Peptides against a protein of PDB entry 5EFW. Designs and how they scored, part 121

Target 1, 141 residues: chain A of PDB entry 5EFW
Amino acid sequence: TTLERIEKNFVITDPRLPDNPIIFASDSFLQLTEYSREEILGRNARFLQGPETDRATVRKIRDAIDNQTEVTVQLINYTKSGKKFWNLFHLQPMRDQKGDVQYFIGVQLDGTEHVRDAAEREGVMLIKKTAENIDEAAKEL

## One batch from the design tools (peptide; made by RFdiffusion4, then SolubleMPNN)

Design b1_p27_4_s3 (from b1_p27_4, 16 letters changed)
Fold by OpenDDE base, seed 5:
Structure b1_p27_4_s3 (fold): chain B 141 residues (1-141), chain A 27 residues (1-27)
Amino acid sequence: as target 1 above (141 residues)
Amino acid sequence: SKELEELKKLFEEYKKLALENMKKELE
């Protein structure tokens, strides 16, 4: 199975390019967000944000990128048509053999509601495991 | 492997497209 056909919502971004743009997106991510691949490649993922997106949560994501660390949050995102969804989002750096950050992996678990307790823990485990699988598959790129 | 090489090719293709789109956004 090719990387883009992994049945999970994810993107790969390049922090070495201006504004850390998306350079790879899974088919599932495109279906979720209602964008074409050509519409999103080269853009920062902030286009998913909208009026009800918590700015403090967005700052946590920005801080994780700046500090080259992983982060897991829930935030409201918007599809191209303007539909809101709760995004259980996990971000982590992809490092090369020297330990330097090459890319970031972003994994999204969508839902109609903010998840709590056991459901949240289960979702977090899932998206983190997904990120590790993507890292393993893409580390040679 | 051949599969890995194909994946690398696809990755580079998308990266190139990303760069082209970035140029358009700056125009």
Scores: peptide ipSAE 0.375, ipTM 0.828, DockQ to the pose 0.763
Fold by OpenDDE base, seed 3:
Structure b1_p27_4_s3 (fold): chain B 141 residues (1-141), chain A 27 residues (1-27)
Amino acid sequence: as target 1 above (141 residues)
Amino acid sequence: SKELEELKKLFEEYKKLALENMKKELE
């Protein structure tokens, strides 16, 4: 199957382009967020944020991008129709053969509630593993 | 491999679409 058909919610962004836009989105991500691929590609992922999205959490994501590091957070996101969901979100850089950051991989695990303790740890392990799988599949592109 | 080449083409197509959409947003 193609990369876009990986049955996980993920995007790839390009920090070398203005405003770190989404350049790749999985089919599952489109289904989750209720957007078409044409509506998403070329845009910064901040369109998922809304009134109840915690600004401090958003700043953590921004800092990770600026510092070229990974981060894992939970935040409120919104679908195109305005439906709220809790997003357990993991972001990590994809580096080239020289060690320079080429892209960022963002993986989303959606839920109706904020997860804690064992459930959170399990979710974090899952999305991190997914990110590593995507990295291995996409680094040759 | 052939599969890798197909993935590369898809990736480049999406990057191109992304750039086009970025330009539209500025209009």
Scores: peptide ipSAE 0.400, ipTM 0.842, DockQ to the pose 0.751
Fold by OpenDDE base, seed 2:
Structure b1_p27_4_s3 (fold): chain B 141 residues (1-141), chain A 27 residues (1-27)
Amino acid sequence: as target 1 above (141 residues)
Amino acid sequence: SKELEELKKLFEEYKKLALENMKKELE
């Protein structure tokens, strides 16, 4: 199947474009967030944030993007209909053969609660593995 | 491979759509 059909919640963003917009979204991500692909592509992922989204956590994400590093956090996100969910989120840069950042990969693991301890470690391992798989699949693009 | 080429095509199409949407937002 194609990249979009991977049954994982993920997006690819382009930091070389204004405001680092989403340029690719998986079907699962669309289902999770309740948006159409048309509504999402070209937009910064901040539309998922809302009143209860922790600003300090958002700043960690922003810093990672600015510094071209990976980050893993948990934050409250909102669907199109306004439904809240906890997003175990991992972001990492996709680099070319010269080491230059081409894209960012964002992977989301949704849940109804903030995960801790073993559950968090397991989730982190999962989303990081997913990100690496996506990187491997997409680096040839 | 054929699969890779199809993926590349899809990726470029979505990137194009993203750019188009961005352009609309600026108008």
Scores: peptide ipSAE 0.309, ipTM 0.803, DockQ to the pose 0.787
Fold by OpenDDE base, seed 1:
Structure b1_p27_4_s3 (fold): chain B 141 residues (1-141), chain A 27 residues (1-27)
Amino acid sequence: as target 1 above (141 residues)
Amino acid sequence: SKELEELKKLFEEYKKLALENMKKELE
């Protein structure tokens, strides 16, 4: 199947373009967020943020991008219709053979509640594994 | 493979669409 048909919520962003825009989005991500692909591609993922999104958590994401490192956080995101959801979010860089960052992979695990302890550990393991699978598929592009 | 080539094409098409949308946002 094509990358976009992977049954996981994920995006690929391009830090070499202005404002690190989304350049690829899975079908599941579109369904979750209620946006069309045309509405998302070319935009920074900050459109998912809203009034109750923790700004300190957002700063952690920004710092990871600036430092070209991975990060895993939970934050409130909003669908197009304004529905709030908890996003267990993992971000990691995709590097070329020379070690230079080409893209970022963002994986989202949605839920109605903030998760902790065993549930959080399980979710983190899942989204990190998903990111690695996406990296293996996308690095051949 | 043929499948990989098709995926590469799709990826490039979406990148182009992203660039086009970025230009629209600046207008």
Scores: peptide ipSAE 0.392, ipTM 0.834, DockQ to the pose 0.772

Design b1_p27_4_s4 (from b1_p27_4, 15 letters changed)
Fold by OpenDDE base, seed 5:
Structure b1_p27_4_s4 (fold): chain B 141 residues (1-141), chain A 27 residues (1-27)
Amino acid sequence: as target 1 above (141 residues)
Amino acid sequence: SKELEELKKLFEEYRKLALENRKKEEE
């Protein structure tokens, strides 16, 4: 089926454009965040951040983008209506045949609380596998 | 495949829409 119909929360961003905007979002992501596709395409994903979002964690994400590396973190995000949720977030670059970064893939696993230990490991495994599946599907784009 | 071509078209459409929306945000 189509990429947007993958039943996971994810976005694809374009670091070759100013401010690394979202250029693709899954239906699940839109449902999670309560935004329409038209509202978020072209925007940087920072609109999900709010008062209780840890700035140090946000810096880790920024550093990963700048260094063109992957990162996995947990941070508080906010829906359009202002609802808080814990986001187990994984980000990784998608590279072309030459090894150059074309896009970033961001995968979100939402929860009501911060997770640790076995629950965290399971979630991390899931979102990383999801990112790899998206990477394979998007390679032909 | 036809499905892949349709997906490519959709992806490019969304990318263009993203560019247009960015211009609106800057205004």
Scores: peptide ipSAE 0.169, ipTM 0.708, DockQ to the pose 0.756
Fold by OpenDDE base, seed 1:
Formats: sequence, C-alpha cells, structure tokens
Structure b1_p27_4_s4 (fold): chain B 141 residues (1-141), chain A 27 residues (1-27)
Amino acid sequence: as target 1 above (141 residues)
Amino acid sequence: SKELEELKKLFEEYRKLALENRKKEEE
C-alpha cells in the first residue's frame, strides 16, 4: 500500500493492546532491521535493543508511552543479524478528534554514529516531519 | 476512496494479526 511504501523507517503501535505491540511497519523499516513483516507484527519494539542499549534512554521511551507524550532520543539498536546502529528515534501519539490516543507513531533515522549539534537538529526535524505526514495519512484509519 | 478503504482493511487485518501473534508468544 501507499503507507507501507513510504520510504521512511517507521512503525505504528497499538497501546490498546497488551505491551503496545507493533501493528504496522514500513518496508524500509523491515529492510533496516532485517526482519520480515510476520516477525514484527504483534511484538513490542524492544527486540531492537541489546547489550549496549542505554537503559536510561529506554526508560524515557517507556515514560513517554505511559504518559501519552512524544519523545525524541538516540539509542543503540541491533538488526536481526546483530549489527549495531545508532537510532535517532521519535515517538508521538496519534489522537482522534476527541483527543484520545489511538496509536503511537515511531520514526527511526539510522546511522553509524551518534549525531550532535546541527546534524542532530536536522535529523530531528526530518523525523518529526515524517511523523506528521504519517499521522495525516493514517488519521482516517 | 477505494484506495483508502483498502488501506483501512489492511490496517485492521494487521492489527488482528498482531493480536494473534501476541497470544502465541504468551503461550
């Protein structure tokens, strides 16, 4: 579909299901992480974490979900084959017309290095814009 | 539109599949 073929790394999760599992994943996300769609759907995104993933950063993500707020962080993630990458990650709730959270949108920008300053700001603007585009595309779902 | 309706259908199917997969993992 058009949504799946958006050339950005993103997932949609459902907080109304136990443990906020992934219910939608873009083709680019599957390519990045080296998982099939069948392996991804129904799972919490924590499978991307590994030994060098900062636990404090993970807690920030969890807090954002629990409080139904947005968050932007960088963390080490791992592909299925065990390759490490830096994930500039943005998460935000998708709300209905009444303001109730229906889903979460997660957008990933991958890199071999942790980014700072201008590069980080540029990446953040990109992933936030992507999240808004996804929200608009999926708002009628 | 027809395209939007198809997307909605696919989305719901994926949501159901996700729920089923979670149940399998918990067993």
Scores: peptide ipSAE 0.197, ipTM 0.732, DockQ to the pose 0.717
Fold by OpenDDE base, seed 4:
Structure b1_p27_4_s4 (fold): chain B 141 residues (1-141), chain A 27 residues (1-27)
Amino acid sequence: as target 1 above (141 residues)
Amino acid sequence: SKELEELKKLFEEYRKLALENRKKEEE
């Protein structure tokens, strides 16, 4: 589908379901993480975390979900094979016409290293723009 | 549009699959 073929790493989660599971994943995300769609759908995205994932950063993500706000962080994630990568991650709620949170959009920008300064700003702009594009494409779902 | 309807169907299928997968994990 058009949404799945967006050449960006992203997922859509459903906070109205227990444990806010992934209900949609882009092809790029599957390639990045080395999981199949069947392996991912229905699961919380925490499977990307591992030994070197900063717990404080994870808590920021959790807090954003609980508070229904957006957040942008960088954290270590792991592929299915155990390969580490730095994930510049942006999460934002998708709201319905009434303003209630319907879904969350998570966008991932992968890299071999933690990015700073101009590179970080550029990455943040990119993933936020991506999230907005996804929101526009998916809000009618 | 037809494309949107198909996307909606896929989305609902994924949502159902998500629910089913969670049930399996709880077992």
Scores: peptide ipSAE 0.189, ipTM 0.726, DockQ to the pose 0.735
Fold by OpenDDE base, seed 2:
Structure b1_p27_4_s4 (fold): chain B 141 residues (1-141), chain A 27 residues (1-27)
Amino acid sequence: as target 1 above (141 residues)
Amino acid sequence: SKELEELKKLFEEYRKLALENRKKEEE
């Protein structure tokens, strides 16, 4: 199957383009967020944010992108229809053989509640492993 | 591999679509 058919919520963004737009989205991500692929591609992922999204958490994401580092956070996101969900979100850079950042991988684990303790640790482990799998699958892109 | 080439092609198509969408948003 193709990368987009991986049954995980993820996007690939291009920090080399203005405003780090989404350039790839999985089918699962589209289903989660209720957007079409055409509506998603070319846009910054901030469209998922809304009134209850914590701005300090958003800044952590932005800082990670600017510093070309990975980050794992939980934040409120919104679907196209306005449904709120807690997004356990992991972002990490995809580097080329020279070590330069080419893309970012963003993995989302959605839930109805903010998770802690064992549930959070398990979720973090899952989304990080997913990101590594995506990196392996997309390393030749 | 053939599968990898197909994936690369799909990726490039999506990247192009992304660029096109950005142009539309800027207009």
Scores: peptide ipSAE 0.181, ipTM 0.721, DockQ to the pose 0.782

Design b1_p27_5_s1 (from b1_p27_5, 15 letters changed)
Fold by OpenDDE base, seed 1:
Structure b1_p27_5_s1 (fold): chain B 141 residues (1-141), chain A 27 residues (1-27)
Amino acid sequence: as target 1 above (141 residues)
Amino acid sequence: MEEELKELKEKFEKLLEEARKVVEAKL
Protein backbone atom coordinates (compact mmCIF):
# COMPACT_ATOMS: atom_id res chain seq x y z
CA THR B 1 0.00 0.00 0.00
CA THR B 2 0.96 3.68 -0.13
CA LEU B 3 1.47 3.64 3.65
CA GLU B 4 3.71 0.58 3.43
CA ARG B 5 6.18 2.52 1.26
CA ILE B 6 6.48 5.42 3.72
CA GLU B 7 9.68 5.38 5.76
CA LYS B 8 9.40 4.50 9.44
CA ASN B 9 10.84 7.06 11.82
CA PHE B 10 11.38 6.94 15.55
CA VAL B 11 12.93 8.59 18.57
CA ILE B 12 13.57 7.53 22.14
CA THR B 13 13.18 10.09 24.92
CA ASP B 14 14.12 10.10 28.59
CA PRO B 15 11.40 11.46 30.91
CA ARG B 16 13.80 11.25 33.85
CA LEU B 17 15.87 14.07 32.33
CA PRO B 18 14.72 17.70 32.29
CA ASP B 19 12.05 18.37 29.65
CA ASN B 20 12.00 14.75 28.36
CA PRO B 21 14.75 15.14 25.74
CA ILE B 22 15.40 12.94 22.73
CA ILE B 23 18.23 10.53 23.54
CA PHE B 24 18.11 8.53 20.30
CA ALA B 25 16.90 9.32 16.79
CA SER B 26 16.82 7.03 13.76
CA ASP B 27 18.58 7.99 10.53
CA SER B 28 15.20 8.11 8.81
CA PHE B 29 13.95 10.60 11.38
CA LEU B 30 16.94 12.85 10.68
CA GLN B 31 16.26 12.64 6.96
CA LEU B 32 12.57 13.43 7.40
CA THR B 33 13.07 16.41 9.69
CA GLU B 34 16.20 17.77 7.96
CA TYR B 35 18.06 18.11 11.28
CA SER B 36 21.43 16.69 12.19
CA ARG B 37 21.80 14.30 15.09
CA GLU B 38 23.71 16.96 17.01
CA GLU B 39 20.79 19.37 16.58
CA ILE B 40 18.31 16.82 17.96
CA LEU B 41 19.89 14.86 20.80
CA GLY B 42 19.19 16.46 24.16
CA ARG B 43 16.22 18.48 22.90
CA ASN B 44 12.51 18.12 23.50
CA ALA B 45 10.73 17.09 20.29
CA ARG B 46 8.59 20.26 20.31
CA PHE B 47 10.97 21.82 17.77
CA LEU B 48 8.88 19.99 15.16
CA GLN B 49 5.84 22.10 16.05
CA GLY B 50 4.85 25.31 14.31
CA PRO B 51 2.06 27.80 13.66
CA GLU B 52 -0.49 25.31 12.37
CA THR B 53 0.22 22.59 14.94
CA ASP B 54 -2.94 22.03 16.97
CA ARG B 55 -2.27 22.91 20.60
CA ALA B 56 -5.00 20.61 21.90
CA THR B 57 -3.31 17.67 20.18
CA VAL B 58 0.02 18.67 21.70
CA ARG B 59 -1.65 18.71 25.11
CA LYS B 60 -2.84 15.14 24.56
CA ILE B 61 0.77 14.09 24.02
CA ARG B 62 1.88 15.93 27.15
CA ASP B 63 -0.91 14.36 29.19
CA ALA B 64 0.10 10.89 28.03
CA ILE B 65 3.69 11.51 29.12
CA ASP B 66 2.60 12.89 32.49
CA ASN B 67 0.24 9.96 33.04
CA GLN B 68 2.78 7.46 31.69
CA THR B 69 0.37 6.12 29.07
CA GLU B 70 0.40 5.61 25.32
CA VAL B 71 -1.24 7.93 22.80
CA THR B 72 -1.82 8.05 19.05
CA VAL B 73 -2.55 11.34 17.29
CA GLN B 74 -2.14 13.17 14.00
CA LEU B 75 -0.58 16.62 13.98
CA ILE B 76 1.13 19.08 11.66
CA ASN B 77 4.90 19.14 12.04
CA TYR B 78 7.60 21.16 10.31
CA THR B 79 11.01 20.28 8.91
CA LYS B 80 14.04 22.47 9.54
CA SER B 81 13.39 24.25 6.24
CA GLY B 82 9.80 24.92 7.28
CA LYS B 83 8.06 22.27 5.18
CA LYS B 84 4.77 21.14 6.69
CA PHE B 85 3.81 17.50 6.95
CA TRP B 86 1.14 15.45 8.68
CA ASN B 87 2.58 13.25 11.38
CA LEU B 88 0.69 10.14 12.45
CA PHE B 89 2.40 9.84 15.80
CA HIS B 90 2.40 7.03 18.35
CA LEU B 91 3.99 7.36 21.77
CA GLN B 92 4.34 4.63 24.39
CA PRO B 93 6.35 4.12 27.58
CA MET B 94 9.25 1.70 27.76
CA ARG B 95 9.24 0.06 31.18
CA ASP B 96 11.92 -1.78 33.09
CA GLN B 97 11.49 -5.19 34.72
CA LYS B 98 10.00 -3.51 37.79
CA GLY B 99 7.33 -1.82 35.66
CA ASP B 100 8.77 1.68 36.07
CA VAL B 101 8.89 3.99 33.05
CA GLN B 102 12.44 4.27 31.78
CA TYR B 103 11.96 5.86 28.35
CA PHE B 104 9.33 6.80 25.81
CA ILE B 105 9.28 5.52 22.25
CA GLY B 106 7.91 7.89 19.63
CA VAL B 107 7.12 6.59 16.15
CA GLN B 108 6.24 8.89 13.26
CA LEU B 109 4.52 8.12 9.99
CA ASP B 110 4.85 11.10 7.67
CA GLY B 111 2.53 12.21 4.90
CA THR B 112 1.39 15.22 2.95
CA GLU B 113 -2.22 14.60 3.97
CA HIS B 114 -4.23 13.74 7.02
CA VAL B 115 -5.15 10.04 6.83
CA ARG B 116 -8.54 8.61 7.79
CA ASP B 117 -10.56 5.41 7.88
CA ALA B 118 -8.80 2.29 6.56
CA ALA B 119 -5.56 4.15 5.84
CA GLU B 120 -5.47 5.51 9.38
CA ARG B 121 -6.15 2.08 10.89
CA GLU B 122 -3.39 0.56 8.80
CA GLY B 123 -0.97 3.34 9.75
CA VAL B 124 -1.78 3.01 13.45
CA MET B 125 -1.20 -0.73 13.32
CA LEU B 126 2.14 -0.17 11.60
CA ILE B 127 3.47 2.43 14.04
CA LYS B 128 2.33 0.44 17.08
CA LYS B 129 4.04 -2.69 15.79
CA THR B 130 7.15 -0.62 15.09
CA ALA B 131 7.12 0.71 18.66
CA GLU B 132 6.94 -2.83 20.06
CA ASN B 133 9.88 -3.91 17.91
CA ILE B 134 11.92 -0.91 19.08
CA ASP B 135 11.03 -1.65 22.71
CA GLU B 136 12.30 -5.20 22.35
CA ALA B 137 15.45 -4.14 20.49
CA ALA B 138 16.35 -1.41 22.98
CA LYS B 139 16.05 -3.79 25.93
CA GLU B 140 18.54 -6.12 24.27
CA LEU B 141 21.25 -3.44 24.16
CA MET A 1 21.65 18.00 35.06
CA GLU A 2 24.01 19.00 32.27
CA GLU A 3 26.45 16.25 33.23
CA GLU A 4 23.71 13.65 33.21
CA LEU A 5 22.67 14.71 29.72
CA LYS A 6 26.28 14.67 28.55
CA GLU A 7 26.85 11.17 29.90
CA LEU A 8 23.68 9.96 28.24
CA LYS A 9 24.68 11.46 24.89
CA GLU A 10 28.06 9.78 25.11
CA LYS A 11 26.47 6.44 25.95
CA PHE A 12 24.12 6.58 22.99
CA GLU A 13 26.82 7.79 20.61
CA LYS A 14 28.83 4.70 21.47
CA LEU A 15 25.84 2.42 21.07
CA LEU A 16 24.35 4.18 18.04
CA GLU A 17 25.64 1.85 15.36
CA GLU A 18 24.80 -1.28 17.33
CA ALA A 19 21.35 0.03 18.15
CA ARG A 20 20.67 0.95 14.53
CA LYS A 21 21.59 -2.53 13.31
CA VAL A 22 19.50 -4.28 15.96
CA VAL A 23 16.46 -2.10 15.31
CA GLU A 24 16.74 -2.44 11.53
CA ALA A 25 16.78 -6.22 11.87
CA LYS A 26 13.55 -6.17 13.88
CA LEU A 27 11.62 -3.62 11.80
Scores: peptide ipSAE 0.039, ipTM 0.591, DockQ to the pose 0.046
Fold by OpenDDE base, seed 5:
Structure b1_p27_5_s1 (fold): chain B 141 residues (1-141), chain A 27 residues (1-27)
Amino acid sequence: as target 1 above (141 residues)
Amino acid sequence: MEEELKELKEKFEKLLEEARKVVEAKL
């Protein structure tokens, strides 16, 4: 579909359903994580976490969801085959015209190492812009 | 949950298809 073929790593989740499951995943996200769409839809994104994933960073993500706020972090994630990658991750709520949260948008930028300084700023700008563009498009519906 | 998710996906996909030109222009 048009949404799934967007050349960005992203998911959309529904916090109104139990455990905030993924309801959309881009083709790029599937390629990154090595999962099929059927394996991902309906699941909470925590399946990307593993032994070296920082629990404090995970708590920041959980807090952002609970508080209906945005967050940007870097954390270790794992592919289906168990390969580790650094995920520069941005999460933000998608709100309706009344201001109520309808969905969350999660955007991922993968890397072989933790990014810092100018590279981090550039990556953050990219993933935030991507999330905002999706949000704005959805609001125009 | 699986059936509900499917219906939600289809509904959301239809809405985004209508806004396809906007999405593609911004991304």
Scores: peptide ipSAE 0.048, ipTM 0.596, DockQ to the pose 0.043
Fold by OpenDDE base, seed 3:
Structure b1_p27_5_s1 (fold): chain B 141 residues (1-141), chain A 27 residues (1-27)
Amino acid sequence: as target 1 above (141 residues)
Amino acid sequence: MEEELKELKEKFEKLLEEARKVVEAKL
């Protein structure tokens, strides 16, 4: 679909369903993670975590979901083949016209290294802007 | 421009609803 072909790594999840499963994944996300769409849909995104994923960072993500807030973090994730990558990850709620949370938008920027300083700030701006664009495209008229 | 955006949003909403139904069927 047109939405799937957006040239950004992102997923949409449904917190109103058990375990906040992924209900949408971009083609770029599938390519990054080495999973098929069938393998991804209906699963919680935690399958990307592994031995070196920082548990405190994961807790920040969980807290943001529970509190219905946005969060930006960097964490180690793993592809299907077990390849490690640094994920600069931004998560934010998608709200309806009444202000209620309907979905979460997750945007990923992958890298071989943990980014710092100016590079981190630039990456954060990029993934936040991407999330805003997705939110706007999904917003009801 | 506004009409094109409206059409895109409508398509997006339909896709989300279809995806949600697929997920629910797997549960």
Scores: peptide ipSAE 0.026, ipTM 0.542, DockQ to the pose 0.321
Fold by OpenDDE base, seed 4:
Structure b1_p27_5_s1 (fold): chain B 141 residues (1-141), chain A 27 residues (1-27)
Amino acid sequence: as target 1 above (141 residues)
Amino acid sequence: MEEELKELKEKFEKLLEEARKVVEAKL
């Protein structure tokens, strides 16, 4: 679909469903994580976590979801084959015209290293802009 | 990406609803 072909790593989750599962994943996200769409849809994104994923960072993500706020973090994630990657991850709620949360948008920027300083700022700007563009596209419906 | 997003505007809501239904069927 057109949505799937957006050339960014992103997922849409539905907090109204049990365990806030992924309901949509971009092709780029599938390529990054080495999973098929069938393997991902209906699952909570925690399957990307592994032994070296910082639990405190995961808690920040959980807290943001619970509080219906945005969060930007870096954490170790794992591909299907077990490859580690640093995920600069941005999550934000997608709200309807009434301000109620309908979905969450998760945008991922992968890297072999933990990014910092100017590179981190650039990455954060990119993933936030991507999330906003997706959100605005939805609001114009 | 901007062009992709333009096309997305026409289908976004429908695609999300369809995806949600698929997910619900798997649960």
Scores: peptide ipSAE 0.039, ipTM 0.608, DockQ to the pose 0.309

Design b1_p27_5_s2 (from b1_p27_5, 16 letters changed)
Fold by OpenDDE base, seed 5:
Structure b1_p27_5_s2 (fold): chain B 141 residues (1-141), chain A 27 residues (1-27)
Amino acid sequence: as target 1 above (141 residues)
Amino acid sequence: SSEEQRRLKEEFEKLREEARKRVEESL
């Protein structure tokens, strides 16, 4: 689809289904994580977490979903082969015309290091802008 | 275009349904 071909790392999840599973993933996300689309559709995104993933940061993500709010964090994730990467991650709800949450948009910026200061601010700006663009493209769906 | 949006919507709904089935199978 046109949406899948967006050259950004992102997923769309459905909180109205049990355990908020991934229902859509971009080609770039599949390349980043080394999973096929068949392997991840219908699964919760927690399979990206591993031993060095900070549990407090994961709780912030869970709280944002439960409270239907946006969140931006940076955490260690793992590819299918077990390769670690720093994920600057932004999550926000996609709402319908009535204001009800239908989906969540998750955008990932991968890096080899934990970024701070100007680099972090620039990355945050990028992934938030990406999320808004995806929302505009997908809100009619 | 409106037709492109319609096609995208249909594909999106299909993916959602496939995900739903996989979730149900895992429960």
Scores: peptide ipSAE 0.415, ipTM 0.850, DockQ to the pose 0.720
Fold by OpenDDE base, seed 1:
Structure b1_p27_5_s2 (fold): chain B 141 residues (1-141), chain A 27 residues (1-27)
Amino acid sequence: as target 1 above (141 residues)
Amino acid sequence: SSEEQRRLKEEFEKLREEARKRVEESL
């Protein structure tokens, strides 16, 4: 699809299904994580976590989902082959015209190092803007 | 275009349904 070919790392999840599974993943996300689309769809995104993933950061993500709010964090994630990467991650709810949460949009910016200061701010602006663009595209569905 | 939007919607709904089935199979 046109949406899948957007050259950004992102997923769409469905909180109305058990365990908030991924229902959509971009081609770039699949390339980054080394998973096939078949391996991803229907799963919770926790498969990206591993030994060095900060549990407190994961809790922030879970809290945002439970509270239906947005969150931006950095955490260690792992590819299918076990390669570690820093994930600058932004999550936000996708709401309908009534204001009810329909989906979540998750956007990932990958890097070999933890980013700070100006680089972090730039990355955050990028992934937030990407999420808004995806939200607008999905509202037209 | 309207046709492009229609196709995108149909593909999205298909993916959602596939995900739903996988979730049900995992429970």
Scores: peptide ipSAE 0.413, ipTM 0.848, DockQ to the pose 0.743
Fold by OpenDDE base, seed 3:
Structure b1_p27_5_s2 (fold): chain B 141 residues (1-141), chain A 27 residues (1-27)
Amino acid sequence: as target 1 above (141 residues)
Amino acid sequence: SSEEQRRLKEEFEKLREEARKRVEESL
C-alpha cells in the first residue's frame, strides 16, 4: 500500500484487540527490525525488548497506553538477529471524531547511540511530526 | 481527500480483522 511505503519507521496498533497488537507496519520498520510483515502482524511490539531494555522506560510506555496519552522515550531495542539499537520512540493515540481512541501510532528513530540535547530535540520533533502526518491521513474529516 | 481517507479506513478495518485472526491463531 501507499502507506506502507512511507519512508519512516512506524507501526499502528489496535488497543481494542487483546494485548494491543500491531495491525500495520511500514516497510522501513520491517527493514529496521529485520522481521517480515507476517512475523509481526497480530503481535504486541514488546518483542523488540531485551535484556538491556530499561524496565522503567517500558513502564512509561505501558502507562501511556493505559491512560490513553502520548509519550516519548529512548530505549534499547533488538532486531531479529539480536542487534541492539537505541530507539527514540514516540507513541500517541489516534482518536475518532467523537474523541474515542481507535488506534495507537508508534514512530521509531533508530541510532547506535543515545541522543542528547539538540540532536534529541530534533529527533523528537521529527517523530512527532511523522505521527501527526499519519494521524491526519487516517482520520476522517 | 475524504475519499482517500475513507479508503484508508477500510484498509485499516481489513488489517484489524487480519490481526484479530492472527491473535486467535496464536492462542
Scores: peptide ipSAE 0.114, ipTM 0.689, DockQ to the pose 0.494
Fold by OpenDDE base, seed 4:
Structure b1_p27_5_s2 (fold): chain B 141 residues (1-141), chain A 27 residues (1-27)
Amino acid sequence: as target 1 above (141 residues)
Amino acid sequence: SSEEQRRLKEEFEKLREEARKRVEESL
């Protein structure tokens, strides 16, 4: 789809389904994580976590989902082959016209390295903007 | 275009349904 071909790393999840599974993933995300679309659709994104993933950071993500709010964090994720990478991750709810949460948008920075200071701020702005663009595009559907 | 948006919406709903089925199958 046109949405899948957006050159950004992102997924859309459905919190109305059990365990908030991924229902959409961009091609870039698949390339980043080394998974096929078939392997990830219908699954919770926690498969990206591994031994060095900070559990406190994961809890922040969980809390954001439960509270239906946005969050931005950096955490260690793993590709299918087991390669570690730093993921600057932004998550925000996608709401309908009534204001109810329909989906979550998860955006990952293109880079795989930990970012700090000005680079982090820039990355955060970028992924937030990306999430907003996806939200707007999805609302037009 | 409106037609493209319609197709995208249909595909999205299909993906959502597929995800639901996969979740159900995993239970």
Scores: peptide ipSAE 0.071, ipTM 0.639, DockQ to the pose 0.639

Design b1_p27_5_s3 (from b1_p27_5, 11 letters changed)
Fold by OpenDDE base, seed 1:
Structure b1_p27_5_s3 (fold): chain B 141 residues (1-141), chain A 27 residues (1-27)
Amino acid sequence: as target 1 above (141 residues)
Amino acid sequence: MEEELEELKEKFEKLREEARKKVEESL
């Protein structure tokens, strides 16, 4: 099975390219967001943001990228048709053997409602484990 | 940027194809 066919919502971005564009997207991510692969590749993921997206949360994501660290947040995102969803989002760097950042892995868990407490902890555990699996799979290619 | 992105796409495509072949050979 190709990396795109992994049944999880995820993207890989390249911070070494201008504006940290998406260079890989899973089929599930495309289905969730209602975009084609051609519409996604080469773009910064900010196209998912809209009027009700919390700017402070977006800044946390930006800071994590700039500092080459991981972050987990929940934010409002929008599909191509303008449908809102809650995105439990985890971002982490993919590093080479020297420890240098090569890519970022972004994993999305979608929902109609903001999740808290046990549900949030479960979701966070799931998306972090997914990111680790993607990291290992990409290194084995 | 476009050239760099294309090179990266080609790299990933090659890696995916190599992975596919390895899986097929293991079956």
Scores: peptide ipSAE 0.051, ipTM 0.609, DockQ to the pose 0.039
Fold by OpenDDE base, seed 2:
Structure b1_p27_5_s3 (fold): chain B 141 residues (1-141), chain A 27 residues (1-27)
Amino acid sequence: as target 1 above (141 residues)
Amino acid sequence: MEEELEELKEKFEKLREEARKKVEESL
């Protein structure tokens, strides 16, 4: 579909289902993470976490979901083969016309290292813009 | 464009339903 082919790493999750599972993933996300669509649909995105993933950062993500707010963090994630990457991650709620949260949009910018300063600001701008574009596209659905 | 949007909507709802079923099966 058009949404799946957006050349950005993103997922859509459903917080109304148990454990906020992934219900949609871009082709780029599948390529990045080395998972098939069948392997990830219906699962919580925590399968990307591993030994070096900062638990405090994970808690920030969890808190944002629970509080229905946006968050931007950087954390270590792992591909299916166990390859580590730094994930500049942005999460935001997708709301209906009444303002109720329907989904979450998660956007990932992968890198070999933790980004700082101008590079971080640029990355954050990019993933936030991407999330807004996805939100607009999905609201028309 | 309208037809493409409807197809995308249907696919999205299908994926949501498939995800729901997988979750329920795992419980």
Scores: peptide ipSAE 0.052, ipTM 0.620, DockQ to the pose 0.752
Fold by OpenDDE base, seed 5:
Structure b1_p27_5_s3 (fold): chain B 141 residues (1-141), chain A 27 residues (1-27)
Amino acid sequence: as target 1 above (141 residues)
Amino acid sequence: MEEELEELKEKFEKLREEARKKVEESL
């Protein structure tokens, strides 16, 4: 499918279900996080959080979901084996033809360090463009 | 593209239903 051809780290979640669970994950996301598809379907993405994940940053993500808006942040996430990585994360709503939120798109850019300045700006542009491509591919769902 | 879109819709509907069942079982 067009969506399956997007070789980026991303998930699609359903805010119309309890606790906004993951309903789709890219193969790249599964490889990054070391989870199987069966392990994550129906779960909230908070399983990626751990001891060093900044709670204020997590609240920004929650607020964006509650307010049905986009957000871009960097936060510590953990793989299934417990390896830490910096996640440059972008989340945005997917809206139907009436403007109602149907899904959320979450895009992850992984790194070994917290990126700043030009590197951060470049990463942000990339993950936002990726989210728009996913939205275009899935808007007819 | 229309056939690919229909297949994608069916896939999403299936995944959504599977997710719904898992959520309900966890409550």
Scores: peptide ipSAE 0.299, ipTM 0.790, DockQ to the pose 0.859
Fold by OpenDDE base, seed 4:
Structure b1_p27_5_s3 (fold): chain B 141 residues (1-141), chain A 27 residues (1-27)
Amino acid sequence: as target 1 above (141 residues)
Amino acid sequence: MEEELEELKEKFEKLREEARKKVEESL
């Protein structure tokens, strides 16, 4: 599909299902994480976490989901092979016409290093813009 | 465009349903 082929790392999750599972993933996300689509669909995205993933940052993500808000964080994630990467991660809810949360969009910008200052600001702008583009593409679903 | 959108919707709903089934199977 056109949505899956968006050349950005993203997932769509369904908070209306138990444990907010991934229901959609871009090809780029699969390539980044080294998982097949079959391996990740129906799973919570926490499988990307590992020993060096900051638990306080994970809690921020969880809080955003529970509160149905957006959040932007950086955290260590792991590929299937165990390779670490810094994930500049943005999460935002997709709402229906009534304003009810239907899905979450998660956008990942990967890097070998933690980004700060201008690079962080640029990355944040990019992933937020990407999330909005995905929202626009998916709102008709 | 409408046909493409409908196909996308169908695919999305299918994936959602597959995810739902996997969740249910894991419970």
Scores: peptide ipSAE 0.127, ipTM 0.675, DockQ to the pose 0.757

